# Peptides against a protein of PDB entry 4N3Y: the designs that were tried, part 77

Target 1, 83 residues: chain A of PDB entry 4N3Y
Amino acid sequence: ETRDQVKKLQLMLRQANDQLEKTMKDKQELEDFIKQSSEDSSHQISALVLRAQASEILLEELQQGLSQAKRDVQEQMAVLMQS

## One batch from the design tools (peptide; made by RFdiffusion4, then SolubleMPNN)

Design b2_p21_7_s3 (from b2_p21_7, 11 letters changed)
Fold by OpenDDE base, seed 2:
Structure b2_p21_7_s3 (fold): chain B 83 residues (1-83), chain C 83 residues (1-83), chain A 21 residues (1-21)
Amino acid sequence: as target 1 above (83 residues)
Amino acid sequence: as target 1 above (83 residues)
Amino acid sequence: SVLEELEQRLEELRAQLEELR
C-alpha cells in the first residue's frame, strides 16, 4: 500500500536526519578541538622559538667575546715574550 | 705586570668558554624540545583532520540521502493524493 | 572551509618544524 510506503519513507527520513545531526555535531567537535589544539601548539612553539632565538643571540655574543679574549691573550703573550 | 694580565685574561677566556658551552647546551635542548613538540602536534592534528574529513564525506552522503528520501516521500504522497 | 584552514595551519606547523631542523 502506498500509505505504508509513505510511512516507511517518513521513518527513514527521520532516521537520516538524526544521523545527519549527529555527524554534524561530531564534525564540529573535531574541528573545534583541532582549532584549539593548533592554536595552543602555535603559541607554545612561538614562545619557545623566541627563547631559542634569545639563546642564539647570546651564543653569538659569547662567541665573539671568546674570540676577542683569545686575541687579547695572544697579544699579551707576545708582549710577554718580548720582555 | 704583563704576566699577571695574561693570567687574568686566561681566566676570563676559560670563563667565557664555560658560558659558551652552557648556552650551547641550553639552546640544543630547547631546539630538541620544540622539534619533538611540533612533530607530536603535527601528527595529532593530521590524524584529527583525517577524521574530520571522513565525517565531512559522511555528511555529504547523508545530506544527499536525506534530499532523496524527501523527494521520494513527496512523490509517494502525490500518488496517495491521486488515489 | 574550516577544514581547509586547519589543513593550512598544519602545513604551517610542518614548515616551522622543518625550519628548526
Scores: peptide ipSAE 0.024, ipTM 0.418, DockQ to the pose 0.035
Fold by OpenDDE base, seed 5:
Structure b2_p21_7_s3 (fold): chain B 83 residues (1-83), chain C 83 residues (1-83), chain A 21 residues (1-21)
Amino acid sequence: as target 1 above (83 residues)
Amino acid sequence: as target 1 above (83 residues)
Amino acid sequence: SVLEELEQRLEELRAQLEELR
């Protein structure tokens, strides 16, 4: 009967709509999660990069200091040997 | 005494070297951590993007199905009204 | 350098984030 078919189609329509709404919600949640995760990761990595840069600067200073100290030791040893 | 100065400088040199080695190690650990974190984040985000894309495809299919179902209902209702 | 590579990767992640907005 046509009436029965209409009722069936109405049910299918309601079910499809429910599934659509659910999927839309799920998609939005995933997008929000990815966005938040990406932002958090970006901030964290930025902070760590700054720390690495600070360490690099310190390394350069220490290397220069070490080279100078080596030269100073050699100079003082030369003086000692000449005494 | 020159000898005392040499001993002092040798100590300073050893201390500087120790600090340098420590800082080099710390820097390397930071770089390794950032690299690993970045790779992990990249993989995770990629996986989530794929999931979002799958949801998008499903949404499109559901929207098309819903539109078709609506048309089918309307058609069947028209038939019913004409009966 | 490793630091430069990390900075580049960070920029890539920021670009990906922008695409999601």
Scores: peptide ipSAE 0.024, ipTM 0.419, DockQ to the pose 0.038
Fold by OpenDDE base, seed 4:
Structure b2_p21_7_s3 (fold): chain B 83 residues (1-83), chain C 83 residues (1-83), chain A 21 residues (1-21)
Amino acid sequence: as target 1 above (83 residues)
Amino acid sequence: as target 1 above (83 residues)
Amino acid sequence: SVLEELEQRLEELRAQLEELR
């Protein structure tokens, strides 16, 4: 019966549409989650990179200071030995 | 007094070295944390990307099915109207 | 640097996700 077949197909179409809409929603939520997670991670990593850079600068300054201090000690020790 | 100056500088040198060692340790710990965090995030994002891909494939299949079902309904409706 | 490499990898993953849209 063609009329009955049409009604059956209309039901199947509605069911398929409902499934499609659900899947589209789920996919969108997943994409949004990934995007947000990635942004959060990126920001966190960037902040940590900046902190690491600051530490690197401090290390360089300390190394320079140590080298200078060592030279100063050696120079004064030499003066002492000459006196 | 040169001797006293040398002793003072030696103390300053030791203090600077202690600070340097501390900063080096802190920097290394920070780098290790960043590395681990990045690896974990990368793995998580990769897994989510795969899930998104699977959802995309499903969406394509559903869309194809919907289009076919719609055509089938329209065709049968046309037959009904002709009878 | 190692940190720059990590940032680059994260950006690559974002690009891969965008290709799925």
Scores: peptide ipSAE 0.024, ipTM 0.423, DockQ to the pose 0.041
Fold by OpenDDE base, seed 3:
Structure b2_p21_7_s3 (fold): chain B 83 residues (1-83), chain C 83 residues (1-83), chain A 21 residues (1-21)
Amino acid sequence: as target 1 above (83 residues)
Amino acid sequence: as target 1 above (83 residues)
Amino acid sequence: SVLEELEQRLEELRAQLEELR
């Protein structure tokens, strides 16, 4: 029955369309999520990198200060020994 | 008083050293955190990208199927009209 | 392509990670 065949095909077509629309939506949601996640991660990591860099600078300053302080103590000790 | 100066400098040196050690530790912890966070994000996004790619392939297949189904329906309709 | 853009962004993140190692 050709008419019955047509009806069947129409149903199948509707089902295929529904699947298509669903898949399109799901794909878009995934893309949106990935985009947001990557942006969030990027910003977070960037902020942390800056903090680490600041710590690095501070570390260098402290190391220099420590070296200088050591020298100063040694110099004063020498003076004390001579006094 | 040179002796008093030395004592003061020694204290300052100890304090500087303590600050240095603390800063070094803090820096390392930050680096470790960044590394872990970045790895986690990378893996997560990679997985999501793969899912999105799979959805894209499915979408293409569905689109092709939909087009074919439409043609099939039209063809059957033509047959019906001639029957 | 949106997917290509996402893949590129992912690669950037991986590069950042590598810089921290």
Scores: peptide ipSAE 0.024, ipTM 0.418, DockQ to the pose 0.038

Design b2_p21_8_s1 (from b2_p21_8, 12 letters changed)
Fold by OpenDDE base, seed 4:
Structure b2_p21_8_s1 (fold): chain B 83 residues (1-83), chain C 83 residues (1-83), chain A 21 residues (1-21)
Amino acid sequence: as target 1 above (83 residues)
Amino acid sequence: as target 1 above (83 residues)
Amino acid sequence: SSIMAPLDALEQQLQALAATL
């Protein structure tokens, strides 16, 4: 009976629509998650890079300090030996 | 006293060297962490992207199905009204 | 001299560490 067939198809259409809406929501949630995760990772990496750069500067300063200290010790030793 | 000054400088030099070694270690650990974190994030994002793409395909299929179902219902309704 | 030996050793160590940067 054609009327019954139409009713059946209408039900199927509603069910399919519900599934479509659900899937659209799920997809959007995944996209949002990816975006947020990427942003978070970028921020974290940037912060860590800055920290690493600060460490590098400190290392360079320490090297310079050590070189200067050595020179100072040498100078003081020379004075001591001449005294 | 010059000798005491030299000894003091030697101590300072040792302390600075210890700090240098520590800082170098810390820097390396940060670099390793950044590398690992980046790799992990890349893998995770890639997996999620693939999942999102699968969802997109499903959505497209559902949309096509819904469009077809709508057409079928319209056709059946027309037949019913003509009967 | 004896007092310079430790300082020289430290410089050598620093050079080795710097090579890893």
Scores: peptide ipSAE 0.050, ipTM 0.429, DockQ to the pose 0.010; fails the geometry check
Fold by OpenDDE base, seed 3:
Structure b2_p21_8_s1 (fold): chain B 83 residues (1-83), chain C 83 residues (1-83), chain A 21 residues (1-21)
Amino acid sequence: as target 1 above (83 residues)
Amino acid sequence: as target 1 above (83 residues)
Amino acid sequence: SSIMAPLDALEQQLQALAATL
C-alpha cells in the first residue's frame, strides 16, 4: 500500500516536472515573440511615416505648381487680350 | 497659338489638381493605416504580456508543487523504511 | 475673365480641401 503510494507520487513528480519544463519554454517563446513583433511594428510604422512625409512634400510641390500655372495662364490671357 | 497655349495650361492645371486630390487621399489613408496598425500592435503586445505573466504564475505554482511533492515522497520513503 | 473664373474656382476648391485636412 505505502509502496504503491510512493510510486504514484514519483509519477506525479515526473509529470509536474515535464509540465514545468514545457511551460518555461513556452514563456520564453512568448517573450521572444513579443520582442520580435514590437521591433517589426516599429520598423513598419517608421517606414510608413516616411512615406507619409514624402507625400506631404509632393503635395506642397503640387500646390506651388498649381499656383504658378495659374499665374502663367493669367499672363497668357493678358497677351491674348492685348493682341 | 496663344489660345492653344492657354488651353494646354488649363489642362495641365486640371491634371495637377486631380493628382493633388489623389495624393491627399493617399496620405490620409496612410496615416489612418499607421494609426490602426499601431493600435492593433499595442493591443496584441499587451495581450501577449498578460499571457506571459500568467505563465510565470503557473511556473511559480508548479515549482512550489514540485518542492512539496518531493517532501511528500521523502516522508513516504521514511515510513517505508521504518516499517 | 471667363478663362480665369474656372481656375479661381479650382483654387478655392483646393484651399477648402486643404483646410479640411
Scores: peptide ipSAE 0.044, ipTM 0.427, DockQ to the pose 0.009
Fold by OpenDDE base, seed 5:
Structure b2_p21_8_s1 (fold): chain B 83 residues (1-83), chain C 83 residues (1-83), chain A 21 residues (1-21)
Amino acid sequence: as target 1 above (83 residues)
Amino acid sequence: as target 1 above (83 residues)
Amino acid sequence: SSIMAPLDALEQQLQALAATL
């Protein structure tokens, strides 16, 4: 009876140890995933920010071009009126 | 001739404005995407962190359980040896 | 003025867009 109880407890210990190892592995995988996910997101967001900045520069160039075109039209209008 | 040039410039201005509107929309979409992506990532990572913390607690409980079980086995072993 | 009117309108639209950036 007592011997059987000892054997039962030994089995319980083995089961608990197996579960511990499994849970430890799961925890490590979660930590690795969090780290990798954050790095990937950071890189992606940085790339998108750079693209947005490039678009901003383009918008400024277009504005400048539009202003220049307006001035050119005004100049041509003046020439036309003198004719 | 001059009149034709003015008309040409007006067309160029319209085209430039259309491109500006399009680029502005694209920029806004990128900004919205970045914001949404960061929020989604933040929420996901937070959830995963909580899960990892729960796993840590479970690991501690399992370790404590193993230690207790070991003590129980030792106690039963002592009883067995006394028999 | 008829030639400048649409250009002025475009410039105003552009300015409005720029203000939102």
Scores: peptide ipSAE 0.050, ipTM 0.430, DockQ to the pose 0.045; fails the geometry check
Fold by OpenDDE base, seed 2:
Structure b2_p21_8_s1 (fold): chain B 83 residues (1-83), chain C 83 residues (1-83), chain A 21 residues (1-21)
Amino acid sequence: as target 1 above (83 residues)
Amino acid sequence: as target 1 above (83 residues)
Amino acid sequence: SSIMAPLDALEQQLQALAATL
């Protein structure tokens, strides 16, 4: 009876140890995945932000160019009307 | 001819304006995408973190269980040796 | 990059035309 109980406990101990090791591995994989995902997203977002900033600069330049073009057209129209 | 130049400028002005409007739209879409992507990633990472925390709790419970099982086996082995 | 190219071209054209008047 006691011998049987010891054998049962030994088996349970082995099973628990196996489960522990497996769960430790799973936890580590999850942590690694979180880290990798975060890094990937961070890099992607940073790239997109830079792209948006470049677009903003371009828009400002275009607005300036449009304003200048408008002035130039008006000037030439004035010349045409006066000639 | 000045008149021809004016007409050309007017066309270019219209084209520039159209491109400006398009680019403004593109910029807005990019900003919206960044925001959405960031929110999605944040939620996903948070969920994964919670999952990792749950795993950690389970690991601690398993470790405690293993320690107890070890003690139980040792106790039964002592009984067996003394009988 | 893809957005910048056509816009840069347009800006250059506008500047070039303005310079000729």
Scores: peptide ipSAE 0.034, ipTM 0.409, DockQ to the pose 0.010

Design b2_p21_8_s2 (from b2_p21_8, 11 letters changed)
Fold by OpenDDE base, seed 5:
Structure b2_p21_8_s2 (fold): chain B 83 residues (1-83), chain C 83 residues (1-83), chain A 21 residues (1-21)
Amino acid sequence: as target 1 above (83 residues)
Amino acid sequence: as target 1 above (83 residues)
Amino acid sequence: SSVMAPLEQLEQQLQELAKTL
């Protein structure tokens, strides 16, 4: 019966609309999550990169200091051999 | 006394070298950590992107289905009014 | 879609960073 068919289709339409709305919400939440997660990761990586750069500077300073210390020791060794 | 000065400087040199080695190790560990962390984040984001794309496809399908269902209902309504 | 582009770009940037380290 046509009237019954219409009622059935109206129900199906309502259900489909509900599912669409739910899926739209889920998609939005997923996009928001991805965005936030990616931003957090980016900031964390940036901070770690800066830390690595600081370590590089420290290494350069230590190498310079080590070279100078070696020269100082060698100078004193030379003085010792002459005394 | 020069001999004592040399001994002191030798100790300082040894300590500086130890610190250098430690710092080199720490730098390497940090670089490894950053690399691994960035790779992990990249993979995670890739997976989430795929999920978002799947949601987009589903939304498109649902919208199409909803449009068709609406047309079907309208057709049946027309039939009903003629009967 | 357009909304995915920034995420994909970030993904690529992270991959590139990982390769350089």
Scores: peptide ipSAE 0.033, ipTM 0.422, DockQ to the pose 0.027
Fold by OpenDDE base, seed 4:
Structure b2_p21_8_s2 (fold): chain B 83 residues (1-83), chain C 83 residues (1-83), chain A 21 residues (1-21)
Amino acid sequence: as target 1 above (83 residues)
Amino acid sequence: as target 1 above (83 residues)
Amino acid sequence: SSVMAPLEQLEQQLQELAKTL
């Protein structure tokens, strides 16, 4: 019967709407998760990069100090050899 | 004494070299960690993006189905009203 | 500087990705 067909189609429509709503929610949640995860990773990497930069500065300072110390030792050795 | 000064400076030089080596190692390890972490995150995000894309396709299909179902119901209602 | 450049570039790429999502 046409009436029964209409009712059946109404049910199918409701079912489709429910599925659509669910899928929309799932997609949005996944996108939000991806966004948040990427931001968190980015921030963590940024912090670690800053730490690496600090280590680089320290490295440069140590290299300079080492070079100076080497020169000082060489100078003292020269004095010793001249004495 | 000059000799004692030289020995002291030699010790300081060794100490500076040790510190330099340590700092170089620490810096390298940090860089490696950052690189690996970022690569892992990138790959994970890529996988999740693919999942999101699959959900998007499903969403589009559901929307199309819903639109068709709505049209079908409207057609059946029109038939019912004409009878 | 040369060592940090690729890491900074990668960081920037991740930030850009996060903004587009």
Scores: peptide ipSAE 0.022, ipTM 0.418, DockQ to the pose 0.027
Fold by OpenDDE base, seed 1:
Structure b2_p21_8_s2 (fold): chain B 83 residues (1-83), chain C 83 residues (1-83), chain A 21 residues (1-21)
Amino acid sequence: as target 1 above (83 residues)
Amino acid sequence: as target 1 above (83 residues)
Amino acid sequence: SSVMAPLEQLEQQLQELAKTL
């Protein structure tokens, strides 16, 4: 009968509403997670980039030092040969 | 004497070279790590974005279903009232 | 340098994504 049909539809409506609310919550949680993950990754990458840059500076300094040391050795050897 | 000075400089040169090589290695390892980490993060984010999109589609479907169900209930109730 | 460029780009992309969410 019609009354039974209405009751069935009411149940379906409630179920749909419950599922909707749950899905909305899940979506929000997912978005929040993505946001947080992205921020964390961004910060981590930034920190690592800074470290890499520091290493690059150090490399340049070491290379310069090495070149200078080599020149100094060569100069001293030249002096030695003349003595 | 000059010979002693040369020997000292040779040692310094070797030490500098060793440090340079070590630092170069460390830098490379850091870059590799950053690259891998970035790729992993990117893939993870992409996957999560896809999931979010799927949830959004589901939400829309559920909302439509809810609206339809509500209309159906209203229609059935109208029939019931007329009977 | 050439090595840092792609990493910095990715960082910016992630930051932008984070802002949009």
Scores: peptide ipSAE 0.025, ipTM 0.416, DockQ to the pose 0.027; fails the geometry check
Fold by OpenDDE base, seed 2:
Structure b2_p21_8_s2 (fold): chain B 83 residues (1-83), chain C 83 residues (1-83), chain A 21 residues (1-21)
Amino acid sequence: as target 1 above (83 residues)
Amino acid sequence: as target 1 above (83 residues)
Amino acid sequence: SSVMAPLEQLEQQLQELAKTL
């Protein structure tokens, strides 16, 4: 009976070890996934921020160009009215 | 000639306005995309963190179970050696 | 690994004992 009990406990120990190993692996995979997902998102967001900043620079240049063009048209209109 | 120059400048002004409007729209779309992407990533990462925490709790329970099983096996071994 | 190593050692000891019975 004692021998059988020892064998049973050995089996339970192996099963517990297998489950522990599996759980440790799963935990590590989740941590790696969180890290990778966070890094990927961070890179993507950073790239989009840079793109938005480039668009803002272009917007400012276009606004300045519009203001200058408006002034040039007004000057030409004045010349036309004086002629 | 002056009249033709004014017409040319008016066309340039319209083109600049169209380009400005397009650029403003593109900028807004990029900002909206950044916001949405960030929120989606945040939700996903939070869910994964909770899952990792659940795995950690399970790991601790399994470790405690293993320690108890080890003690039980050692006690049975002692009985076996004394018999 | 810190938890697995002692368990593997115990498992080996149990196997050796089982062979002697």
Scores: peptide ipSAE 0.046, ipTM 0.435, DockQ to the pose 0.008; fails the geometry check

Design b2_p21_8_s4 (from b2_p21_8, 11 letters changed)
Fold by OpenDDE base, seed 1:
Structure b2_p21_8_s4 (fold): chain B 83 residues (1-83), chain C 83 residues (1-83), chain A 21 residues (1-21)
Amino acid sequence: as target 1 above (83 residues)
Amino acid sequence: as target 1 above (83 residues)
Amino acid sequence: SSVMEPLDQLEQRLEELRKTL
């Protein structure tokens, strides 16, 4: 009967709509997750880069200090040889 | 005594060198960590993007199906009214 | 000594950096 066919199709339409809404929600959740993951990664990497830069500065200072210490030792050795 | 001064400075030089080497190692570890973190993040985000794209395709298919189902219901209603 | 102070400061800075890792 045509009436029964209409009712069946109405049910199918409702089910299709429910699946559509579910898929829309799932997609939005994935997009939100990607956004959050990207922001977190960017933040973490930026922080680590800053720390690496701090290490670089310290390295340069230590290299300078080492060079000076070497010169100081050499100077003291010269004094010792001349005393 | 000058001799004692030299020995002290030699020790300081050794300590400075040790710190330099340690700093170099620490810096390298940070750089490696940044690289790995970036690669992992990129991989994860790429995978999630692909999943989002799959959801988008399904959404489009469902929208098409919904539209067709609506048309089918309308057609059946018209048949019912004419029978 | 005044000679050790700069090196000690550098060591302290390095240690502080390590603690933040």
Scores: peptide ipSAE 0.056, ipTM 0.434, DockQ to the pose 0.026
Fold by OpenDDE base, seed 3:
Structure b2_p21_8_s4 (fold): chain B 83 residues (1-83), chain C 83 residues (1-83), chain A 21 residues (1-21)
Amino acid sequence: as target 1 above (83 residues)
Amino acid sequence: as target 1 above (83 residues)
Amino acid sequence: SSVMEPLDQLEQRLEELRKTL
Protein backbone atom coordinates (compact mmCIF):
# COMPACT_ATOMS: atom_id res chain seq x y z
CA GLU B 1 0.00 0.00 0.00
CA THR B 2 1.15 3.50 -0.86
CA ARG B 3 0.47 4.76 2.64
CA ASP B 4 2.67 2.05 4.06
CA GLN B 5 5.37 2.98 1.60
CA VAL B 6 5.22 6.59 2.72
CA LYS B 7 5.60 5.58 6.33
CA LYS B 8 8.54 3.38 5.42
CA LEU B 9 10.21 6.21 3.54
CA GLN B 10 9.65 8.55 6.47
CA LEU B 11 11.38 6.10 8.74
CA MET B 12 14.26 5.78 6.32
CA LEU B 13 14.57 9.56 6.22
CA ARG B 14 14.70 9.75 9.99
CA GLN B 15 17.37 7.09 10.10
CA ALA B 16 19.40 8.81 7.42
CA ASN B 17 19.09 12.11 9.22
CA ASP B 18 20.25 10.57 12.46
CA GLN B 19 23.28 9.18 10.69
CA LEU B 20 23.97 12.52 9.07
CA GLU B 21 23.82 14.36 12.37
CA LYS B 22 26.08 11.82 13.99
CA THR B 23 28.59 12.05 11.16
CA MET B 24 28.52 15.83 11.29
CA LYS B 25 29.27 15.73 14.97
CA ASP B 26 32.09 13.26 14.48
CA LYS B 27 33.61 15.42 11.76
CA GLN B 28 33.47 18.49 13.94
CA GLU B 29 35.09 16.67 16.81
CA LEU B 30 37.91 15.54 14.55
CA GLU B 31 38.48 19.05 13.26
CA ASP B 32 38.50 20.43 16.77
CA PHE B 33 40.94 17.76 17.87
CA ILE B 34 43.26 18.47 14.94
CA LYS B 35 43.22 22.16 15.72
CA GLN B 36 43.86 21.72 19.41
CA SER B 37 46.54 19.09 18.91
CA SER B 38 48.32 21.22 16.35
CA GLU B 39 48.27 24.27 18.58
CA ASP B 40 49.49 22.35 21.59
CA SER B 41 52.28 20.74 19.61
CA SER B 42 53.29 24.06 18.11
CA HIS B 43 53.53 25.68 21.51
CA GLN B 44 55.46 22.80 22.98
CA ILE B 45 57.88 22.60 20.08
CA SER B 46 58.47 26.35 20.17
CA ALA B 47 59.26 26.23 23.86
CA LEU B 48 61.67 23.38 23.33
CA VAL B 49 63.35 25.19 20.46
CA LEU B 50 63.93 28.20 22.68
CA ARG B 51 65.38 25.98 25.35
CA ALA B 52 67.69 24.34 22.84
CA GLN B 53 68.82 27.74 21.61
CA ALA B 54 69.58 28.84 25.14
CA SER B 55 71.67 25.72 25.57
CA GLU B 56 73.54 26.52 22.38
CA ILE B 57 74.42 29.97 23.67
CA LEU B 58 75.61 28.50 26.93
CA LEU B 59 77.73 25.96 25.07
CA GLU B 60 79.39 28.68 23.05
CA GLU B 61 80.09 30.71 26.16
CA LEU B 62 81.54 27.72 27.94
CA GLN B 63 83.74 26.86 25.00
CA GLN B 64 85.04 30.39 24.92
CA GLY B 65 85.62 30.30 28.65
CA LEU B 66 87.51 27.03 28.41
CA SER B 67 89.72 28.34 25.65
CA GLN B 68 90.52 31.42 27.66
CA ALA B 69 91.17 29.43 30.79
CA LYS B 70 93.57 27.21 28.87
CA ARG B 71 95.44 30.25 27.65
CA ASP B 72 95.57 31.62 31.16
CA VAL B 73 96.99 28.37 32.47
CA GLN B 74 99.59 28.34 29.73
CA GLU B 75 100.58 31.88 30.53
CA GLN B 76 100.89 31.16 34.22
CA MET B 77 102.96 28.09 33.50
CA ALA B 78 105.27 30.14 31.34
CA VAL B 79 105.72 32.60 34.17
CA LEU B 80 106.38 29.76 36.56
CA MET B 81 108.97 28.21 34.29
CA GLN B 82 110.72 31.55 33.89
CA SER B 83 110.93 31.96 37.63
CA GLU C 1 101.61 31.41 44.37
CA THR C 2 101.63 30.86 40.63
CA ARG C 3 101.60 27.10 41.01
CA ASP C 4 98.54 27.31 43.19
CA GLN C 5 96.91 29.53 40.62
CA VAL C 6 97.58 26.95 37.93
CA LYS C 7 95.98 24.24 40.00
CA LYS C 8 93.00 26.46 40.65
CA LEU C 9 92.61 27.16 36.95
CA GLN C 10 92.82 23.46 36.17
CA LEU C 11 90.02 22.81 38.60
CA MET C 12 87.95 25.57 37.05
CA LEU C 13 88.53 24.05 33.62
CA ARG C 14 87.39 20.65 34.79
CA GLN C 15 84.27 22.13 36.30
CA ALA C 16 83.54 24.09 33.15
CA ASN C 17 84.01 20.99 31.05
CA ASP C 18 81.61 19.04 33.21
CA GLN C 19 79.02 21.75 32.75
CA LEU C 20 79.67 21.82 29.04
CA GLU C 21 79.24 18.08 28.67
CA LYS C 22 76.04 18.17 30.67
CA THR C 23 74.66 21.04 28.62
CA MET C 24 75.57 19.31 25.38
CA LYS C 25 73.71 16.23 26.48
CA ASP C 26 70.69 18.26 27.51
CA LYS C 27 70.67 20.07 24.18
CA GLN C 28 70.84 16.83 22.24
CA GLU C 29 68.01 15.35 24.25
CA LEU C 30 65.88 18.39 23.53
CA GLU C 31 66.61 18.26 19.82
CA ASP C 32 65.80 14.57 19.71
CA PHE C 33 62.58 15.18 21.58
CA ILE C 34 61.58 17.99 19.24
CA LYS C 35 62.24 15.83 16.22
CA GLN C 36 60.35 12.86 17.53
CA SER C 37 57.44 14.92 18.81
CA SER C 38 57.15 16.78 15.54
CA GLU C 39 57.18 13.59 13.50
CA ASP C 40 54.62 11.93 15.72
CA SER C 41 52.37 14.95 15.63
CA SER C 42 52.68 15.23 11.88
CA HIS C 43 51.69 11.62 11.38
CA GLN C 44 48.80 11.88 13.78
CA ILE C 45 47.48 15.08 12.26
CA SER C 46 47.76 13.67 8.75
CA ALA C 47 45.79 10.61 9.74
CA LEU C 48 43.12 12.73 11.34
CA VAL C 49 42.92 14.96 8.28
CA LEU C 50 42.32 11.94 6.10
CA ARG C 51 39.63 10.75 8.45
CA ALA C 52 37.97 14.14 8.39
CA GLN C 53 38.06 14.15 4.61
CA ALA C 54 36.43 10.75 4.50
CA SER C 55 33.73 12.06 6.78
CA GLU C 56 33.21 15.00 4.47
CA ILE C 57 32.65 12.69 1.52
CA LEU C 58 30.20 10.64 3.52
CA LEU C 59 28.34 13.76 4.58
CA GLU C 60 27.98 14.88 1.01
CA GLU C 61 26.69 11.48 -0.02
CA LEU C 62 24.24 11.40 2.85
CA GLN C 63 22.98 14.87 2.04
CA GLN C 64 22.40 13.85 -1.53
CA GLY C 65 20.64 10.71 -0.40
CA LEU C 66 18.44 12.64 2.00
CA SER C 67 17.47 15.10 -0.67
CA GLN C 68 16.54 12.29 -3.01
CA ALA C 69 14.63 10.45 -0.33
CA LYS C 70 12.68 13.59 0.46
CA ARG C 71 11.77 13.94 -3.19
CA ASP C 72 10.70 10.32 -3.31
CA VAL C 73 8.47 10.77 -0.28
CA GLN C 74 6.91 13.85 -1.81
CA GLU C 75 6.26 11.99 -5.03
CA GLN C 76 4.66 9.08 -3.23
CA MET C 77 2.51 11.43 -1.20
CA ALA C 78 1.36 13.09 -4.38
CA VAL C 79 0.39 9.70 -5.79
CA LEU C 80 -1.47 8.88 -2.61
CA MET C 81 -3.40 12.13 -2.67
CA GLN C 82 -4.37 11.57 -6.28
CA SER C 83 -5.72 8.12 -5.48
CA SER A 1 104.32 19.93 30.07
CA SER A 2 102.73 17.29 32.23
CA VAL A 3 100.59 19.96 33.82
CA MET A 4 99.04 20.81 30.46
CA GLU A 5 98.29 17.22 29.54
CA PRO A 6 95.01 17.07 31.49
CA LEU A 7 93.84 20.28 29.85
CA ASP A 8 94.70 19.02 26.40
CA GLN A 9 92.79 15.84 27.07
CA LEU A 10 89.86 17.87 28.28
CA GLU A 11 89.79 19.93 25.11
CA GLN A 12 90.02 16.81 23.01
CA ARG A 13 87.06 15.29 24.82
CA LEU A 14 85.07 18.47 24.29
CA GLU A 15 85.80 18.40 20.59
CA GLU A 16 84.71 14.79 20.36
CA LEU A 17 81.47 15.61 22.11
CA ARG A 18 80.88 18.64 19.92
CA LYS A 19 81.11 16.48 16.81
CA THR A 20 78.07 14.57 18.01
CA LEU A 21 75.93 17.69 17.95
Scores: peptide ipSAE 0.060, ipTM 0.444, DockQ to the pose 0.009
Fold by OpenDDE base, seed 4:
Structure b2_p21_8_s4 (fold): chain B 83 residues (1-83), chain C 83 residues (1-83), chain A 21 residues (1-21)
Amino acid sequence: as target 1 above (83 residues)
Amino acid sequence: as target 1 above (83 residues)
Amino acid sequence: SSVMEPLDQLEQRLEELRKTL
């Protein structure tokens, strides 16, 4: 019966549309996730880079301190030899 | 006592060296972490992009299917009107 | 001079490590 066939096809179209809409939503969610994840990763990496830079500065300061301490030791040794 | 002062300074230098070495190690670990994290993120993002592309293909197929189904419904309606 | 040798070696070691950064 042709009328019944038409009704069946209309139902199939509705179902297909629902699937399409669902898939579109899922795709959008994935795109949003990628964007958010990328931003989060970028911020995290930047923070870690800053931390590494701070460590570099500290290392330089420590090196300077060591050099100064060495000079101080040398000076004190000279005093010892003069006494 | 100058000698005692020299000994004290030598100890301070040793301590500073230990701190420097520790900080260098920590910095290296951070750099390694950044590198690994970046690589992991890149791979993850690439995988997600591929998934999104697959979804796009599916959407196109669904759209084509819907268009065809619509045509089929129209044809059956015409048959119904002719009967 | 003997007292300075360990310090000199320390500085050299630190410089070598720094170059690897």
Scores: peptide ipSAE 0.042, ipTM 0.450, DockQ to the pose 0.010
Fold by OpenDDE base, seed 2:
Structure b2_p21_8_s4 (fold): chain B 83 residues (1-83), chain C 83 residues (1-83), chain A 21 residues (1-21)
Amino acid sequence: as target 1 above (83 residues)
Amino acid sequence: as target 1 above (83 residues)
Amino acid sequence: SSVMEPLDQLEQRLEELRKTL
């Protein structure tokens, strides 16, 4: 009986080790997935931020252009009123 | 001629305003997209981190249990050898 | 029975883990 119990416990120990090893692998895969997903998201967000910054530069240029155009129109209107 | 120039400049000003408004809208949409995407990614990553942490706790419990099981087997083997 | 109890508990914990993974 005792021998049978020892053999059973040894088998269960082996099975538990197998499950532990599997779970350790699954955990590692999950951590790797999180890491990869985070890196991909970070890259995507960074790319979009750069695009937004490019749009900001264009907006600033357009605003400056509009201000200049307004000044040019005002100047021409002044000339017209003087003529 | 001067009147024609003024009219041309007024048209250019209107066109520039239209482009400015369009670009401002595009910029805002991009910023909104970045914000939403970042929030979604953050939530997803946080959820996965919590899952990994839960797995870690269970792995620790399994490791402790295996250590105990090993001790129990060793004790039974010692009893068997003494019998 | 007492000798097997720790292993039974481990099996239960493994099953719980499988449900969460």
Scores: peptide ipSAE 0.082, ipTM 0.437, DockQ to the pose 0.061

